# Peptides against a protein of PDB entry 5ONS, part 31

Target 1, 181 residues: chain A of PDB entry 5ONS
Amino acid sequence: MFKKFDEKENVSNCIQLKTSVIKGIKNQLIEQFPGIEPWLNQIMPKKDPVKIVRCHEHIEILTVNGELLFFRQREGPFYPTLRLLHKYPFILPHQQVDKGAIKFVLSGANIMCPGLTSPGAKLYPAAVDTIVAIMAEGKQHALCVGVMKMSAEDIEKVNKGIGIENIHYLNDGLWHMKTYK

## One batch from the design tools (peptide; made by RFdiffusion4, then SolubleMPNN)

Design b1_p12_1_s4 (from b1_p12_1, 4 letters changed)
Fold by OpenDDE base, seed 5:
Structure b1_p12_1_s4 (fold): chain B 181 residues (1-181), chain A 12 residues (1-12)
Amino acid sequence: as target 1 above (181 residues)
Amino acid sequence: DPAEEEYAEYLD
């Protein structure tokens, strides 16, 4: 989603959200990420305005005080930014790729099944379409936010093809955006 | 950034 993303080229505008819209978004976030509820007032303080940075390809980035928190495309599900995820690593279920997969993930490549089933990888139960944090063997920080294209069960059984779609990865265009006010 | 430092060998 952000492989060739550049703030200067791909941001269209920024709007401040109405209170009612913010309330709706918060409810959606809690539904998607139940564990975030106790932290939501810290992440999105009521006193702070919430903005949407509208980008090309129908991408929207939710921001508070310039911090990029979540993003979505075409009003689909919200994904946390890696920057937020690093602060709150529990908001997504995890999957771990082996060391050999790291360089490919950081090039924007999708995660292939063998990278999730090999020694050094850790595959946790997850259904298709689950948004997951991609961890790496021997590393502490998530390097990617992805979407399960196969269930964990099928990844193990089939062990071929794309297991997880790479949505946002460390050092991509969104990562480099850092802040926006 | 701690994450960038952790993955430095893979980053340009």
Scores: peptide ipSAE 0.765, ipTM 0.967, DockQ to the pose 0.892
Fold by OpenDDE base, seed 3:
Structure b1_p12_1_s4 (fold): chain B 181 residues (1-181), chain A 12 residues (1-12)
Amino acid sequence: as target 1 above (181 residues)
Amino acid sequence: DPAEEEYAEYLD
């Protein structure tokens, strides 16, 4: 989603959200990520304005105090940014790729099944369409936010093709945006 | 950044 993204070229405008809209978004986030509920007041304090950075290709980035928290495309599901995920690693279920997959993930490539079933990888139960944090063998920080294109069960059985779609990865255009006020 | 440092060998 952000492989060719540049803040100066791809950001259209920024709007401050009304209280009622913020309330609706918070409810959506809790529905998508139930584990975030105890932390949401810390992530999005009631006293702080919430802004949406509107980008090309119908991408919207949710920000508070300049921090990029979540993003979505075409009114689809919200994804946490890697920067938020690094602060709250537990808000997404994890999958772990082997060390050989790292360089490909960081080039924006989708994650193939063998990179999730090989020694060094760890595959946890997850349904198709689940948003997941991609971890790597021997590393502590998530390097990617992805979406399961196959269930964990099917990844193990079929072990061929795209297992997880790469949505946002370390050092992509969104990562380089850092902050926006 | 700690994450960038951890993956430095893979980053441009």
Scores: peptide ipSAE 0.766, ipTM 0.967, DockQ to the pose 0.906
Fold by OpenDDE base, seed 4:
Structure b1_p12_1_s4 (fold): chain B 181 residues (1-181), chain A 12 residues (1-12)
Amino acid sequence: as target 1 above (181 residues)
Amino acid sequence: DPAEEEYAEYLD
């Protein structure tokens, strides 16, 4: 989603959200990520304005105090930014790729099944379309936010093709967009 | 950044 993204070229405008809209978004976030509920007032304090940065290709980024928290495309599901995920690693269920897959993930490539079933990888139960944090063998920080294109069960038995779609990865265009006020 | 440092060998 952000492989060719550049803040100077791809940001259109920024809007401040009304209270009612913020309430709706918070409810949606809790529905998508139940574990975030106890932390949401810390992540999005009531006293702080919430803004949406509108970008090309129907991308929207949710921000508070300039911090990039979540993003979505075409009003689809929200994804946490890697920066938020690094602060709250439990927001997403995890999958782990082996060392050999790291360089490909960081180039924006989708995660192939063998990179999730090989020694050094760890595949956890997850349904298709689940948003997941991609971890790496021997590393502590997530390097990618992805979406399961196959269930974990199917990844294991088929073990061929795209297992997880790469949505946002470390050092992509969104990562380089550190803040926006 | 701690994450960038952790993956430094893979980043330009």
Scores: peptide ipSAE 0.767, ipTM 0.967, DockQ to the pose 0.888
Fold by OpenDDE base, seed 1:
Structure b1_p12_1_s4 (fold): chain B 181 residues (1-181), chain A 12 residues (1-12)
Amino acid sequence: as target 1 above (181 residues)
Amino acid sequence: DPAEEEYAEYLD
């Protein structure tokens, strides 16, 4: 989503959200990520305005105090930014790729099944379309936010093709967009 | 950044 993204070229405008809209978004976030509920008040304090940065290709980034928290495309599901995920690593279920897959993930490539089934990888139960944090063998921080394109069960059985779609990865255009006020 | 440092060998 952000392989060719540049803040200077791909941001259109920024709007401040009304209270009712913010409430709706918070409810949606809790529905998508139940584990975030106890933390949502410190992530999005009631006293702080919430903004949406509108980008090309129907991408929207939710921000508070300049911090980029979540993003979505075409009003689909919200994804956490890696920067938020690093602070709250538990808000997504995890999958772990092996060491050999790291270079490909960080080039923006989708995660292929062998990178999730090989020694050093860890594949956890997950249904198709689940938003997941991609971890790596021997590393502590998530390097990617992805979407399961196959169930964990099918990844193990088929073990060929795209297992997880790469949505946002470390050092992509969104990562380099550190803050926006 | 701690994450960038952790993956430095893979980043430009």
Scores: peptide ipSAE 0.761, ipTM 0.967, DockQ to the pose 0.892

Design b1_p12_2_s1 (from b1_p12_2 with T1D D7A E9A)
Fold by OpenDDE base, seed 3:
Formats: C-alpha cells, structure tokens, sequence
Structure b1_p12_2_s1 (fold): chain B 181 residues (1-181), chain A 12 residues (1-12)
C-alpha cells in the first residue's frame, strides 16, 4: 500500500474530526481490536483533537498530536501503523517469518507460505482476512503489518502461494512519514 | 547489504 508513497506527492489534505466522528471511530477500533480498549484513552486522549490525513488512492491516516496511529483504504478496516504497533505490540495477533524471508518482506513482497512454515518461522492460528503483525525470527519489533490471505491451517496444509499480504512494512513510505500536524 | 543490516537493526 505504501511502497511508492511520498508525503509530498501523495497527501491531499488534512481535516480535524468532529467529536461524534471520533466516537464512532473509537468504537470501530474497539470492535476490530478488543484488546485495545484499556489503552485507547492514552492512545487517543479525549482532550486531544483527532485528524485524518487524506491521501491518494483513498487512503486515510488517523493522527493525534501529529502521531500516525491507524490507516485505512476506501473506508475499509483500520490498520495500526508500525510505529503504534511497536509501542503496543499486543494489538494484533502475531505471525513470525524465518530469517530468509526478511529481505523480501522489507522490499514489500507478500509473504509466501514456506516463509511461515519453515524452521525459524512460527505460525499461529488465524482466519482469512485477519490483520496480523509480522515478526522476524530473533527480533522483537514487528517488521510488517499484513492480512491473512489463507488461514493458518491452510498455510500449513497447502504450503504454496501467498499466505499473507504485505500491507505496511518497515521503511516504506508510511514509516518515513514520522509525524504530521 | 548494508541497507538490509541497518533495517534489521531497527527491529531490535
């Protein structure tokens, strides 16, 4: 989603959200990520305005105090930014790729099944369309936010093709967009 | 692959 993303070229505008809209978004976030509920007040304090950075390709980035928190496309599901995920690693279920897959993930490639079933990888139960944090063998911070294109069960059984779609990865265009006020 | 090594270091 952000492989060829540049703040100067791909951001259209930024709007401050009304209180009612913020409330709706918070409810959506809790629905998507139930574990975030106890933390949402410190992530999105009530006293702080919430902004949407509107980008090309119908991408919207949710920000508070300049911090990029979540993004979505075409009013679909919200994804946490890697920067937020590094602070709150538990908001997504995890999957782990082996060392050999790291270079490909960091180039924006989708994650193939063998990279999730090989020694060094760890595959946890997850349904299709689940948004997941991609961990690297031997590392602590997520390198990618992805979406399961196959269930964990099918990844193990079939072990061919795209297991997880790469949505946002370390050092992509969104990552380099550190803050936006 | 210095660029890759730097990226991997960011994951620590």
Amino acid sequence: as target 1 above (181 residues)
Amino acid sequence: DEELEEAIAQLN
Scores: peptide ipSAE 0.639, ipTM 0.949, DockQ to the pose 0.906
Fold by OpenDDE base, seed 5:
Structure b1_p12_2_s1 (fold): chain B 181 residues (1-181), chain A 12 residues (1-12)
Amino acid sequence: as target 1 above (181 residues)
Amino acid sequence: DEELEEAIAQLN
């Protein structure tokens, strides 16, 4: 989603959200990520305005005090940014790729099934379309936010093709935005 | 690859 993304070229505008809209978004976030509920007032304090950065390709980025928190495309599901995920690693369920897969994920490549079934990888139960944090063998911070394109069960038995779609990865265009005020 | 090494270091 952000492989060729550039803030100067791909951001259209930024709007401040109404209180009622913010409330709706918070409810959506809790629905998607139930574990975030106790932390949401810390992540999005009521005293702070919430903004949407509107980008090309119908991408919207949710921000508070310049911090990029979540993003979505075409009003689909919300994804946490890697920067938020690094602070709150429990927001998403995890999958782990082997160390050999790291360089490919960091180039924006989708995660192929063998990278999730090989020694050093850890594949946890997950249904198709689940948003997951991609961890790397021997590393502490997530390197990628992805979406399961196959269930964990199917990844194991088929073991061919794209297991997880790479949505946002370390050092992509979104990562390099850092903040937006 | 120096860039790769730096990226991997960010994951620690």
Scores: peptide ipSAE 0.636, ipTM 0.948, DockQ to the pose 0.901
Fold by OpenDDE base, seed 2:
Structure b1_p12_2_s1 (fold): chain B 181 residues (1-181), chain A 12 residues (1-12)
Amino acid sequence: as target 1 above (181 residues)
Amino acid sequence: DEELEEAIAQLN
């Protein structure tokens, strides 16, 4: 989603949301990520304005105090940014890729099944279409936010093809955006 | 790959 993304070229505008809209978004976030509920008040303090950065390709980024928190495309599901996920790693269920897969993930490539089943990888139960955090062995910060294209069970069974779609990865265009005020 | 190592280092 952000492989060729550049803030200067791909951001269209920024709008400040009304209180009622913010409440609706918070409810959506809790529905998608139930574990975030106890933390939502510190992630999105009531006193702080919430803004939407509108980008090309119908991408919207939620920001608070300049921090990029979540993004979505075409009013689809919200994804946490890696920067938020680094602070709150429990927002998403995890999958771990092997060492060899890291360089491909960091190039924006989708994650192939062998990279999730080989030694060094860890595959946890997850249904298709689940948004997941992609981890590397021994690391605390996720390198990628992805979507399960196969269930964990099918990844283990078939062990061929795209297991997880790469949505947002470390050092992509969104990562380099850092803040937006 | 130096760039790869630098990226991995960002993950602490």
Scores: peptide ipSAE 0.422, ipTM 0.913, DockQ to the pose 0.810
Fold by OpenDDE base, seed 4:
Structure b1_p12_2_s1 (fold): chain B 181 residues (1-181), chain A 12 residues (1-12)
Amino acid sequence: as target 1 above (181 residues)
Amino acid sequence: DEELEEAIAQLN
């Protein structure tokens, strides 16, 4: 989603959200990520305005105090940014790729099944379309936010093709935005 | 690849 993304070229505008809209978004976030509820006041303090950065290709980024928290495309589900996920790693369920897959993920490639079933990888139960944090063998912080294109069961059984779609990865265009006020 | 090594270091 952000391989060819640049803040200077791909941001259209920024709007400040009304209280009612913020409430709706918070409820949606809790529905998507139930474990975030106790932390939401810390992540999105009531006293701080919430903004949406509108970008090309129908991408929207939710920000508070300039921090990029979540993003979505075409009114789809929200994804946490890697920067937020690094602070709150429990927001998403995890999958782990082997060491050899790291360089490909960091180039924006989708995660192939063998990279999830090989030694060094860890594949946890997950349904298709689940948003997941991609962990790297031997590393602490997620390198990618992805979406299961197959269930974990099918990844193990078929073990061929795209297992997880790469949505947002370390050092992509979204990562390099850093802040937006 | 220095760039890759630096990226991987960010994950520590």
Scores: peptide ipSAE 0.647, ipTM 0.950, DockQ to the pose 0.896

Design b1_p12_2_s2 (from b1_p12_2, 4 letters changed)
Fold by OpenDDE base, seed 4:
Structure b1_p12_2_s2 (fold): chain B 181 residues (1-181), chain A 12 residues (1-12)
Amino acid sequence: as target 1 above (181 residues)
Amino acid sequence: EEELEKAIELLN
């Protein structure tokens, strides 16, 4: 989603949200990520304005105090940014790729099934379309936010093709934005 | 590639 993304070229405008809209978004976030509820007032304090950065290709980025928190495309599901996920790693369920897959993921490649079933990888139960944090063997922080294209069960059985779609990865265009006020 | 190395370092 952000492989060729550049703030100067791809950001259209920024809008400040009304209180009622913010409440709706918070409810959506809790529905998607139940574990975030106790932390949401810390992540999105009531006294702080919430903004949406509108980008090309129908991408929207939710920000508070300039921090990029979540993003979505075409009003689909929200994804946490890697910057937020690094602070709150429990927001998403995890999958782990082996060491060899790291360089490919960081180039924006989708995660192939063998990279999830090989020694050094860890594949946890997850349904298709689940948003997941991609961890790497021997590393502490997530390198990618992805979406399961197959269930964990099918990844193990078929073990061929795209297991997880790469949505947002470390050092992509979104990562380089850092902040936006 | 230097950028890749920097990215990998961020994982630590």
Scores: peptide ipSAE 0.468, ipTM 0.910, DockQ to the pose 0.950
Fold by OpenDDE base, seed 1:
Structure b1_p12_2_s2 (fold): chain B 181 residues (1-181), chain A 12 residues (1-12)
Amino acid sequence: as target 1 above (181 residues)
Amino acid sequence: EEELEKAIELLN
């Protein structure tokens, strides 16, 4: 989603949200990520304004005090930014790729099944379309936010093709967009 | 390749 993203070229505008809209978004976030509920007040304090950065290709980024928290496309599901996920790694269920897959993920490639079934990888139960944090063998922080294109069960059985779609990865265009006020 | 190495360092 952000492989060729540039803040200067791909941001259209920024709007400040009304309180009613913020409340709705918070409810959506809790529905998507139940584990975030106890932390949502410090992530999105009531006293702080919430903004949406509107980008090309119908991408929207939710921000508080300039921090990029979540993003979505065409008003679909919210994804946490890697920067937020690094602070709150429990927001998403995890999958782990082997060491060899790291370079491909960080190049924006989708995650192939062998990178999830090989020694050093850890594949946890997950249904198709689940948003997941991609961890790497021997590393502390998530390197990617992805979407399961196959169930964990099918990844193990078929072990060919795209297992997880790469949505947001370290050092992509969104990562380089550190803050926006 | 240099950018890739920088990205890998961010994992720690």
Scores: peptide ipSAE 0.346, ipTM 0.884, DockQ to the pose 0.910
Fold by OpenDDE base, seed 5:
Structure b1_p12_2_s2 (fold): chain B 181 residues (1-181), chain A 12 residues (1-12)
Amino acid sequence: as target 1 above (181 residues)
Amino acid sequence: EEELEKAIELLN
């Protein structure tokens, strides 16, 4: 989603959200990520304005005090940014790729099934379309936010093709934005 | 190449 993304070229505008809209978004986030509820007032304090950075290709980025928190495309599901996920790693369920897959993921490649079934990888139960944090063998921080294109069960059985779609990865265009005010 | 190495360092 952000492989060729550039802040100067791909951001259209920024709008400040009304209170009612913010409440709706918070409810959506809790529905999508139930574990975030106790932390949401810390992540999005009531006193702080919430903004949406509107980008090309119908991408919207939710921000508070310039911090990029979540993003979505075409009013689909919300994804946490890696910067937020690094602070709150429990927001998403995890999958782990082997050491050999790291370089490919960091180039924006989708995660192939063998990278999830090989020694060093850890594949946890997950349904298709689940948003997941991609962890790496021997590393502490998530390197990617992805979407299951196959169930964990099917990944193990078929063991070829795209298992997880790479949505956002370290050092992509979104990562390089850092902040937006 | 340098960017990739930098990214890997961010994982720790």
Scores: peptide ipSAE 0.334, ipTM 0.876, DockQ to the pose 0.938
Fold by OpenDDE base, seed 2:
Structure b1_p12_2_s2 (fold): chain B 181 residues (1-181), chain A 12 residues (1-12)
Amino acid sequence: as target 1 above (181 residues)
Amino acid sequence: EEELEKAIELLN
């Protein structure tokens, strides 16, 4: 989603959200990520304005105090940014790729099944379309936010093709935005 | 790829 993304070229505008809209978004976030509920007040304090950065390709980024928290495309589900996920790694279920897959993921490539079934990888139960945090063998921080294109069960059985779609990865265009006020 | 190396360092 952000492989060719550049803040200067791809941001259209930024709007401050009304209280009612913020409440709706918070409820949606809790629905998508139930584990975030106890933390939402510190992630999105009531006293702080919430903004949406509107980008090309119908991408919207939710921000608070300049921090990029979540993003979505075409009114689809919200994804946490890697920066938020690094602070709250439990927001998403995890999958772990082996060492060899790291360079491909960080180049924006989708995660192929062998990178999830090989020694050094860890594949946890997950259904198709689940948003997941991609961890790396021997590393502490998530390197990617992805979407299961196959169930974990099917990844193990078929073990070829795209297992997880790469949505947002370390050092992509979204990562480089850092903050937006 | 220098950028790739930088990204890998961010994983630690």
Scores: peptide ipSAE 0.335, ipTM 0.882, DockQ to the pose 0.910

Design b1_p12_2_s3 (from b1_p12_2, 5 letters changed)
Fold by OpenDDE base, seed 5:
Structure b1_p12_2_s3 (fold): chain B 181 residues (1-181), chain A 12 residues (1-12)
Amino acid sequence: as target 1 above (181 residues)
Amino acid sequence: DKELEEAIAELN
């Protein structure tokens, strides 16, 4: 989603959200990520304005005090940014790739099934379309936010093709935005 | 980018 993304070229505008809209978004976030509820007032303090950065390709980025928190495309599900995920690693369920897959993930490549079934990888139960954090063996920081293109069960039995789509990875265009005031 | 540096450091 952000492989060729550039803030100067791909951001259209930024709008400040009204209270009722913010409330709706918070409810959506809790629905998607139930574990975030106790932390939401810390992540999105009521005293701070919430903004949406509108980008090309119908991408929207949710921000508070310039911090990039979540993004979505075409009003689909919300994804946490890696910067937020690093602060709150429990927001997403995890999948672990082997060390050999790291360089490919960081190039923006999708995660192939063998990288999730090989020694060093850890594949946890997850349904198709689940948003997941991509970890690597022996590493503490998530490398990528992805979406299961196959269920964990199917990844294990088929073991061919794209298991997880790479949506946002370390050092991509979204990472480089850092903040947006 | 301090956060990036820290994340990359453990990958090397």
Scores: peptide ipSAE 0.266, ipTM 0.879, DockQ to the pose 0.220
Fold by OpenDDE base, seed 1:
Structure b1_p12_2_s3 (fold): chain B 181 residues (1-181), chain A 12 residues (1-12)
Amino acid sequence: as target 1 above (181 residues)
Amino acid sequence: DKELEEAIAELN
């Protein structure tokens, strides 16, 4: 989603959200990420305005105090940014790729099944379309936010093709934005 | 993560 993304070229505008809209978004976030509920007041304090950064290709980024928190495309599901995920790693279920897959993930490549079934990888139960944090063997922080294109069970059985779609990865265009006010 | 930063630098 952000492989060729550039803040200067791909951001259109930024709008401040009304209270009612913020309430709706918070409810959506809790539905998607139940574990976030106790932390949501810390992540999105009531006293702080919430903004949407509108980008090309129907991408929207949710921000508070300039911090990039979540993003979505075409009003689909919200994804946490890696920066938020590094602070709150429990927001997403995890999958772990082996060391060999790291360089490919960081190039924006989709995660192939062998990188999830090989020694050094850890594959946890997950259904198709689940948004997941991609961890790496021997690494402490998530390097990617992805979407399961196969169930964990099918990844193990088939063990070929795209297991997880790479949505947002470390050092991509979104990562380089850092903040937006 | 220092190791991740090093990996990124290696790729760039």
Scores: peptide ipSAE 0.048, ipTM 0.745, DockQ to the pose 0.189
Fold by OpenDDE base, seed 4:
Structure b1_p12_2_s3 (fold): chain B 181 residues (1-181), chain A 12 residues (1-12)
Amino acid sequence: as target 1 above (181 residues)
Amino acid sequence: DKELEEAIAELN
């Protein structure tokens, strides 16, 4: 989603959200990520304005105090940014790739099934379309936010093709935005 | 790429 993304070229505008809209978004976030509820007040303090950065290709980034928290495309589900996920790693269920897969993930490549079934990888139960954090062997923080294109069960059985779609990865255009006020 | 190296280091 952000392989060819640049803040200077791909941001259209930024709007401050009304209280009612913020409430709706918070409810949606809790529905998507139930475990975030106890933490939502410190992630999105009531006293701080919430903004949406509107970008090309129907991408929207939710921000508070300049911090990039979540993003979505075409009114689809919200994804946490890697920066937020690094602070709150429990927001997403995890999948782990082996060390050899790291460079491919960082190039924006989708995660192939063998990279999830090989030694050093860890594949956890997950349904298709689940948003997941991609971990790497020997690393503490997520390298990527992805979406299961196959269930974990099917990844194990078929072990061929795209297992997880790469949505947002370390050092992509979103990562380089850092902040936006 | 220094920035990439720094980013990766944050994962350790």
Scores: peptide ipSAE 0.120, ipTM 0.779, DockQ to the pose 0.635
Fold by OpenDDE base, seed 2:
Structure b1_p12_2_s3 (fold): chain B 181 residues (1-181), chain A 12 residues (1-12)
Amino acid sequence: as target 1 above (181 residues)
Amino acid sequence: DKELEEAIAELN
């Protein structure tokens, strides 16, 4: 989603949301990520304005105090940014790729099944279409936010093809935005 | 790939 993304070229505008809209978004976030509910008040304090950065390709980024928190495309599901996920790693269920897969993930490549089933990888139960945090062998912080294209069961069984779609990865265009005020 | 190396360096 952000492989060729550049803040200067791909951001259209930024709008500040009304209180009612913010409440609606918070409810959506809790629905998608139930574990975030106890933390949502510190992630999105009531006193702080919430803004949406509108980008090309119908991408929207939620920001608070300049921090990029979540993004979505075409009013689809919200994804946490890696920066938020690093602070709250439990927002998403995890999958772990082996050491050899790291360079490919960081190039924006989808995660192939062998990278999730090989020694050094850890595959956890997850249904297709689940948004997941991609961890790496020997690393503490997620390197990618992805979507399961196969269930964990099928990844293990078939062990061929794209297991997880790469949506947002470390050092992509979104990562480089860092903040937006 | 310099960018890739930088990304790996940031991964901890």
Scores: peptide ipSAE 0.143, ipTM 0.815, DockQ to the pose 0.767

